Peptides against a protein of PDB entry 6O8C. Designs and how they scored, part 75

Target 1, 262 residues: chain A of PDB entry 6O8C
Amino acid sequence: VGLRYEKISLPKIHPRYDLDGDASMAKAVTGVVCYACRTASTLLLYQELMRKGVRWLVELVKDDYNETVHKKTEVVITLDFCIRNIEKTVKVYEKLMKVNLEAAELGEISDIHTKLLRLSSSQGTIESSLQDISSRLSPGGLLADTWAHQEGTHPRDRNVEKLQVLLNCITEIYYQFKKDKAERRLAYNEEQIHKFDKQKLYYHATKAMSHFSEECVRKYEAFKDKSEEWMRKMLHLRKQLLSLTNQCFDIEEEVSKYQDYT

## One batch from the design tools (peptide; aimed at target 1 I13 Y17 K195)

Design b2_p30_7_s2 (made by RFdiffusion4, then SolubleMPNN; from b2_p30_7, 9 letters changed)
Fold by OpenDDE base, seed 4:
Structure b2_p30_7_s2 (fold): chain B 262 residues (1-262), chain A 30 residues (1-30)
Amino acid sequence: as target 1 above (262 residues)
Amino acid sequence: SAELEAERQALLEEAAKDGIDVEELASLGK
């Protein structure tokens, strides 16, 4: 899961004055920083897409939750109604027993009542589970998506733009070094300028790589790790909701068997 | 030139602020 990117490093910048070497070095630096810019952009895009996915999934799970709660509520109403009816029937039979009616029927109804009460207890467990899920999905809960806004890189950070500015500076120097190379020899003043440009190149390149590593890659990796963890938990939660829904259906089906006795 | 040297010095100072190896940077100007 996640985007793969290549580890990049700057070529060694040698202090030796060498027009050919400097041009080659500058070309390599330009390539590396260019890759960094593109990679940063891709990493940013990935994160933005993931954030959208996170929001979507949250809403989906909330919908699933609400549906489960609704089903649970229906079952509770049905179950409670059935229990009340059975209790009334039990009372009637108890009165009839005083008049020498068959005890066997009362026993059966009593057993049904006991079973229904057990089902009611299980419904309580379902309720508790739903409450737990609700707490996890709530703001500040364990499955809150606040991390998606905090972790990683954002368009507002303008990391790509910052890198692009540095790349532009580097590219300009590279083009100058190509020209210098073509001259084969530079006058003293031009040589001094070349050396200074080399210093600028080092500065911009180092700054770019540091920014890329610390502000783009590191933060991306943190975001990726957090997103993977969160996603696994959310998917598991959806499975839990499905399980609870199925339990509600099972209870409803069982209750339906006893409705004829009421 | 004096101007170039001033610019060089400014670059070195900026590099120092950014935590860049100033010694390495300076060596490239020789």
Scores: peptide ipSAE 0.577, ipTM 0.966, DockQ to the pose 0.807
OpenDDE base, seeds 1, 2, 3, 5: peptide ipSAE 0.576, 0.575, 0.574, 0.577; ipTM 0.966, 0.966, 0.966, 0.966

Design b2_p30_7_s3 (made by RFdiffusion4, then SolubleMPNN; from b2_p30_7, 10 letters changed)
Fold by OpenDDE base, seed 1:
Structure b2_p30_7_s3 (fold): chain B 262 residues (1-262), chain A 30 residues (1-30)
Amino acid sequence: as target 1 above (262 residues)
Amino acid sequence: SAELEKEKEELLKEAEKDGLNVEELASLGK
């Protein structure tokens, strides 16, 4: 999961005045920072898409939760109805036993009653599990998606634009160094300007790389790691919901076996 | 575009403040 990008580094910048070398170096620096700009843009886009995906998944899981709750409620109503009917039947048979009627039928009904009460108790466990899931999905819960809005890079950070500004500065110097190279030899004043521009190039390049590394890549990696962890937990939670739903179906099926006695 | 140009100018000024020295570079280039 995540985007693959190539690790980039600045070429070695030699302090020696060399028009050919400086032009070549400036070209290489321009290429590296250009790649950084494009990569930063791609990383940003990926994160924005992932944020949309996170929101979508949250809604999906909430829907799953609501469906599970609905099914649980249905089963509880059915089970309670069956218990009440069996209890009425038990009372009737108890009265009949007082008049010397057969005890064997009462034993069977009493066993069914005990089974239904056990099923009713299991519903309490399902309810507790659903409440736990609800708490985890709630605002401030362990599976809240607030991290998606906080972690990583955002369009508002304007990282791509900042890198583009630096790239523009670097590109300008590169074009000047191409001209300087074409002149083969510079006058003293022009040579001094070239040397100064080389320092500026170094400064801009270093700033660009630091910004890319610290404000783009590092934050992206943090976002990616958190997203992977969160996604795994959300998928596990969906499986838990499915398990709870299946438990409700199992209870419903078992209750249906006793319908002849209700 | 104008905003980017302004930011460029600011970056250049910052570079100058960080003590870029033409003489130092010239000495290294000898």
Scores: peptide ipSAE 0.021, ipTM 0.450, DockQ to the pose 0.211
OpenDDE base, seeds 2, 3, 4, 5: peptide ipSAE 0.017, 0.018, 0.026, 0.020; ipTM 0.470, 0.482, 0.587, 0.443; seed 4 fails the geometry check

Design b2_p30_7_s4 (made by RFdiffusion4, then SolubleMPNN; from b2_p30_7, 10 letters changed)
Fold by OpenDDE base, seed 1:
Structure b2_p30_7_s4 (fold): chain B 262 residues (1-262), chain A 30 residues (1-30)
Amino acid sequence: as target 1 above (262 residues)
Amino acid sequence: SEELEKEKEKLLEEAKKDGINVEELESLGK
């Protein structure tokens, strides 16, 4: 999970005035910053897609939860009904037993009653588990998706645009350095301009790389890490919901075996 | 384009804050 990107660094910038070297350096810098722009855009896109995925998954899990709750409720109603019916039957047989009738059947019915009560207790545990899950999914809960909106880079940050501006400045200097190289020798004033442009290029390049590293890459990595952690927890939660659903089905099946006595 | 120009202006202002003589650079570039 996540995008792989190459770690990039600026070439060494030598202070010495060298038209050939400066042109080559400027070309390399342009390439590096260009890569940074493209990478920043890709990282941003990835995060935006992940945010959409996170929202989708949250809704999916909420639906799963609601279905589980519904099933649990159905089972509770059925179980309670069966318990009430068995209790009525027990009372009838107890009355008959007073006249020395149906003693053997009463024992069987009483055992069924005990089993149903145990199943009812299990439903209490399921309810507690569902409440825990609900709390985790609730706003402010441990599985809240607020991090997805806060972490990482966003279109509003305009990181790609900022890098593009720097790239444009660097590219302009690079083109000038190509021209300077072609001249092979510059007049004094032109040489001074070249030196100043070199300083400017260094500044822009450093700023671009710093911005890329600190505002794009670092934030992306933080987003990625949180995303992975959150995703693992959500998947585990879904498994828990499935387990609870299966428990409800198991209880329902067991209750069905005793319905003939009710 | 207008947005890029605004960002460029911000960068120039930051450069000035960082002690780069932007005015001198601009004068030489003209």
Scores: peptide ipSAE 0.018, ipTM 0.473, DockQ to the pose 0.116
OpenDDE base, seeds 2, 3, 4, 5: peptide ipSAE 0.016, 0.016, 0.012, 0.017; ipTM 0.481, 0.468, 0.407, 0.489

Design b2_p30_8 (made by RFdiffusion4)
Pose (drawn by RFdiffusion4):
Structure b2_p30_8 (pose): chain A 256 residues (1-92, 99-262), chain P 30 residues (1-30)
Amino acid sequence: VGLRYEKISLPKIHPRYDLDGDASMAKAVTGVVCYACRTASTLLLYQELMRKGVRWLVELVKDDYNETVHKKTEVVITLDFCIRNIEKTVKVVNLEAAELGEISDIHTKLLRLSSSQGTIESSLQDISSRLSPGGLLADTWAHQEGTHPRDRNVEKLQVLLNCITEIYYQFKKDKAERRLAYNEEQIHKFDKQKLYYHATKAMSHFSEECVRKYEAFKDKSEEWMRKMLHLRKQLLSLTNQCFDIEEEVSKYQDYT
Amino acid sequence: LDELREELDELTEELDELREENLELANELS
């Protein structure tokens, strides 16, 4: 979804010299830049937070991986150990009652369990190579896409907002005077140009730098999330597959 | 003096017209 904010544009700046109109215009412009500036700050927060989260979530899946492999090895030393019981040089030269019967069916399941465990390790390694630092789930898009604190985009907007704010405050004063001396009138008319210039620059910067990069980050995250849930579903299927093996071995562990 | 004052008033009116045209063009570009 991303941040739901309203898109607010600069009002039309009429060219006449009008002390009342210019004051009301400057106030409206300052407001729009504040909204743009504040919104630009929240976009940076959402990114910075998203990146702290993705970093953390990747490490958590690594814990879910390490937890699973810790049980896969924990169970193998039971399969290979209980196979050493019913399938060693102790169990099974002509013989008819030497145990080749209904227990041989369990030895068959245990052989298929030990072998099926083989491809578990093959798939388990494949996900480790995606969780690895250079793998195809590495959060490299996270440090490339979108804006950063080092970009100083908010304080760049803030510098422009200050120019605009100082002018508005002066335009209030001018409105209060109802008439401006000769030089002051001319300075006021120039500051009106400066105000428009600063505002359009701040607005276009917000659009082409903050929002544009933010959206690019937003789409890269949605694409990375699909990969993530896809891997988590696979890792989970491998975890359950182990508890199954643990369950089907903990039955045959108790013999007579 | 009166001729220089009239030439200064004409240049001020031309400067004000250019500033208004500049704001009109800037609005058209936006």

Design b2_p30_8_s1 (made by RFdiffusion4, then SolubleMPNN; from b2_p30_8, 22 letters changed)
Fold by OpenDDE base, seed 2:
Structure b2_p30_8_s1 (fold): chain B 262 residues (1-262), chain A 30 residues (1-30)
Amino acid sequence: as target 1 above (262 residues)
Amino acid sequence: MEEEERRRREEERKEEEEFEEEMRKANEEL
């Protein structure tokens, strides 16, 4: 589940020159952009942690795959050994049958041989399924983790640092507007500087909010959606591996019933 | 002097009206 964050927007900026209003507005803008910086940092941290989790899960599923392949190989060896022993027994009974002995037992052993050959044929389906899983987990496969390196935001993008620079500019203007408010009335030149600083404040604030929305939030949501989709597919693949492992155990159990004849 | 000061005040008023209108438009886009 992704991080929850509050939707932020800039306060309404009144065009009217008002030293009290402008100081209050600048304070509110500073608060909003400060929240954007903190949120961007938190969203980045979440993505970095998720990337670590993705890598860990890939290695875990590869280990599950290797264990399943090992179990399949063990079952193949056991099954092939059992088949070879039954085939030797069939040849002995066929010789005895030529002397009119043991015809009923030959029928039973031949039925066991047929069942073992059917079990051996199912190994091809298991092998094909394991190869499909391997291909999906391989580099360039459908379950490759390359998206985790491409999607979302990264420390190298310096989004938090860029927002912090804008926040510093906004905060400086806010502190000036607090001083201007304390003066109660500005000289003409200082009033013009205040109006220009109000325009700069708006410019920095809009740039910060645009950057936050487009470069932080949007990319985070894309990463989150891709992560959720990929995670569902990986969990389904783990269930497939478990099913294949269980099929190997079922074959091993069935072969064990015939070991008394080998 | 008086006419130049009047012209300066009129230009300042126009720049202020243009700034207020730009800020109003920008605030409608938010």
Scores: peptide ipSAE 0.023, ipTM 0.558, DockQ to the pose 0.759
OpenDDE base, seeds 1, 3, 4, 5: peptide ipSAE 0.022, 0.021, 0.022, 0.022; ipTM 0.567, 0.555, 0.558, 0.554

Design b2_p30_8_s2 (made by RFdiffusion4, then SolubleMPNN; from b2_p30_8, 21 letters changed)
Fold by OpenDDE base, seed 4:
Structure b2_p30_8_s2 (fold): chain B 262 residues (1-262), chain A 30 residues (1-30)
Amino acid sequence: as target 1 above (262 residues)
Amino acid sequence: EEEEERRRREEEKEEEEKFEEEMREANEKM
């Protein structure tokens, strides 16, 4: 579940000069842009934490892969040894059968040999699955983490700092409008300054909202969507590795039952 | 002086009307 944030919008800015209305509007704008700044910071932090989690999970899954490959290799060696021993035993019994010895024992050993060959065939499927996993984890593979460095927002983008600068400008104008409201009536020159400051407030607010929406929210959502997809695929891959490990253990257990006959 | 002050007030009024129009258009696009 990604970070939930509220959709924010600027209050309506009325062109009419109104000291009470303008102070109230400026307060509301300050609140909205302050929320945007805090949200952008939170979204950035989330992405940085997720990037760390991605790197950690890649290393964990690589370790799981290496353990599975090691176990598979062990089982292959054991299975091949068991097959070779059974084949030697079959040859001995075939020679002994020429001397009227028990056909029943040769039948049982031949059945074991057939079962071991089936297990050996299953190793090919395990190997192909491990190769697929390796290809997916490889550089340029479907599970490469390159997206985590490319997508979203980064501390180097200075988005939070840019929003904070705009917030500071807006806050300054809000404090001035609060003073203007307290004066109840401005002189003509002060009224003109107030009107110009209202224009600046609008400019800064619009710039802040555009920057927040386009450079923070949109990029975060793209990062979030890619991260969720990638995480789901990685967790599935890890389950596949566990399944392959279990198959190796099952084969090893079955082979162990036949080692007592050789 | 009075004619320059009148001209300045007319320019300020035109700028205010232009700003009010830009603000209206911007509010319609938001």
Scores: peptide ipSAE 0.026, ipTM 0.586, DockQ to the pose 0.536
OpenDDE base, seeds 1, 2, 3, 5: peptide ipSAE 0.022, 0.024, 0.024, 0.025; ipTM 0.583, 0.576, 0.587, 0.578; seed 2 fails the geometry check

Design b2_p30_8_s3 (made by RFdiffusion4, then SolubleMPNN; from b2_p30_8, 20 letters changed)
Fold by OpenDDE base, seed 1:
Structure b2_p30_8_s3 (fold): chain B 262 residues (1-262), chain A 30 residues (1-30)
Amino acid sequence: as target 1 above (262 residues)
Amino acid sequence: EEEERREEEERRRKQEEELEEEMRKANEEL
């Protein structure tokens, strides 16, 4: 489960000039945008860690694949050797039967040969499955990790820094509104500046929230969803590889029973 | 002088009403 964050919203900004209300509002806005900055940083960190994890998992699965391919190759060599030996034995017995030897042993060896050929046919299915897995892991395949570099937010986007700039502007206005509150009454010019700064505060706050929502949260959610989907597929693929490995071991075990006849 | 002061007060009131209306619209968009 990805990082949980609280949905934040700006407080209602009353249009009415009120030094006490405006200072309180500015404090609340500062708090909200400060939370957005911290959240954006945390979401970025999570994504960077996930990208590392994705790369690690890709290499792990490639190693699992290579091991499975190696085991399959070993089994194929062993099986082919066993088949060739049984075929030689069959030919010898066929020659001996022409000289009045018992047919019972030839029947048993022929049955073994038939079983080995069936095992050999199953190797073709394993090979096809390994090729499918390889295609999915290949560049441009369905399990390519290219999405991890494209989706979400990146340090290069400077989203946290952009939000921090807006937070600085908001904080400056908040500190001014705290001073204005302390004056209890402003002169006309200072009142006009206060009203103008209130508009600036709102503008910066709205811009911060929009940027946070669209450029941080939405992109994070897209990254999260994509990562969860990809992880499920990778885990399934690992299970498939394990199944193929087990099939190779099963074939090897079955072949070992017939080695005494070769 | 008194007429100029009235015109300046009326301009101030209009600017305040415009500011309040912009702030209202902006709050409705949130």
Scores: peptide ipSAE 0.025, ipTM 0.594, DockQ to the pose 0.839
OpenDDE base, seeds 2, 3, 4, 5: peptide ipSAE 0.022, 0.023, 0.023, 0.023; ipTM 0.604, 0.603, 0.598, 0.610

Design b2_p30_8_s4 (made by RFdiffusion4, then SolubleMPNN; from b2_p30_8, 20 letters changed)
Fold by OpenDDE base, seed 1:
Structure b2_p30_8_s4 (fold): chain B 262 residues (1-262), chain A 30 residues (1-30)
Amino acid sequence: as target 1 above (262 residues)
Amino acid sequence: EEEEREREEKRKEEEEKEFEKEMEEANEKM
């Protein structure tokens, strides 16, 4: 479940010079941008943790794959051995039949041989499935984790730091506007500075919000969506591996029933 | 002196109107 964040927007900035209104607005803007900084940090942390989880899951699935391959190989060896033994037995019985021995036992052995050959054919399907899985997990495959390194936000992007710089500028103006409010009336020069600082505040705020939306939120959402899709596919693949393992066990069990006749 | 004060007051009103306009345009872009 991805992190939930609230959609934030800047308060409406009134064009009118109002020391009380401007101080209140500046406070609200400071709060919004502060939230953006905190949210950006949280979103970054989530992505970094998810990247670790992705790497871990890849290794886990590779281990599952290797185990399945090992089990398949074991079963193939056992099955091939059993087939060879039955074939030897068939040849012996064929020779004995030339000397007037009973045909009933040859029929049973022939049936066993046919069953073993059917089991052997199923191994080809398992092999094909394992090859498909291997191809999907391989570098450049459909389940490659390269997206986790490319998508989203990274510490190297310094998005939080960039937002913090803007927040600092905004906060400075806010503190000045608190002072201006306390004066109740500014001299003309101070009023002009206040008006200019209001423009700067707006500029910094809009820049912060744009950066937050485009470089933090949007990239996070893209990362999240890709992560969810990839995770579903990986979990499905893991289930496929389990199914293949179970098929190998089923074959092994069936072969074991015939080993007593060899 | 009075004419100079009126000119300065008019300049201030014009600067305030420009500022209001810039802020309005900026709000429309949000």
Scores: peptide ipSAE 0.022, ipTM 0.587, DockQ to the pose 0.798
OpenDDE base, seeds 2, 3, 4, 5: peptide ipSAE 0.020, 0.022, 0.016, 0.022; ipTM 0.570, 0.565, 0.418, 0.594

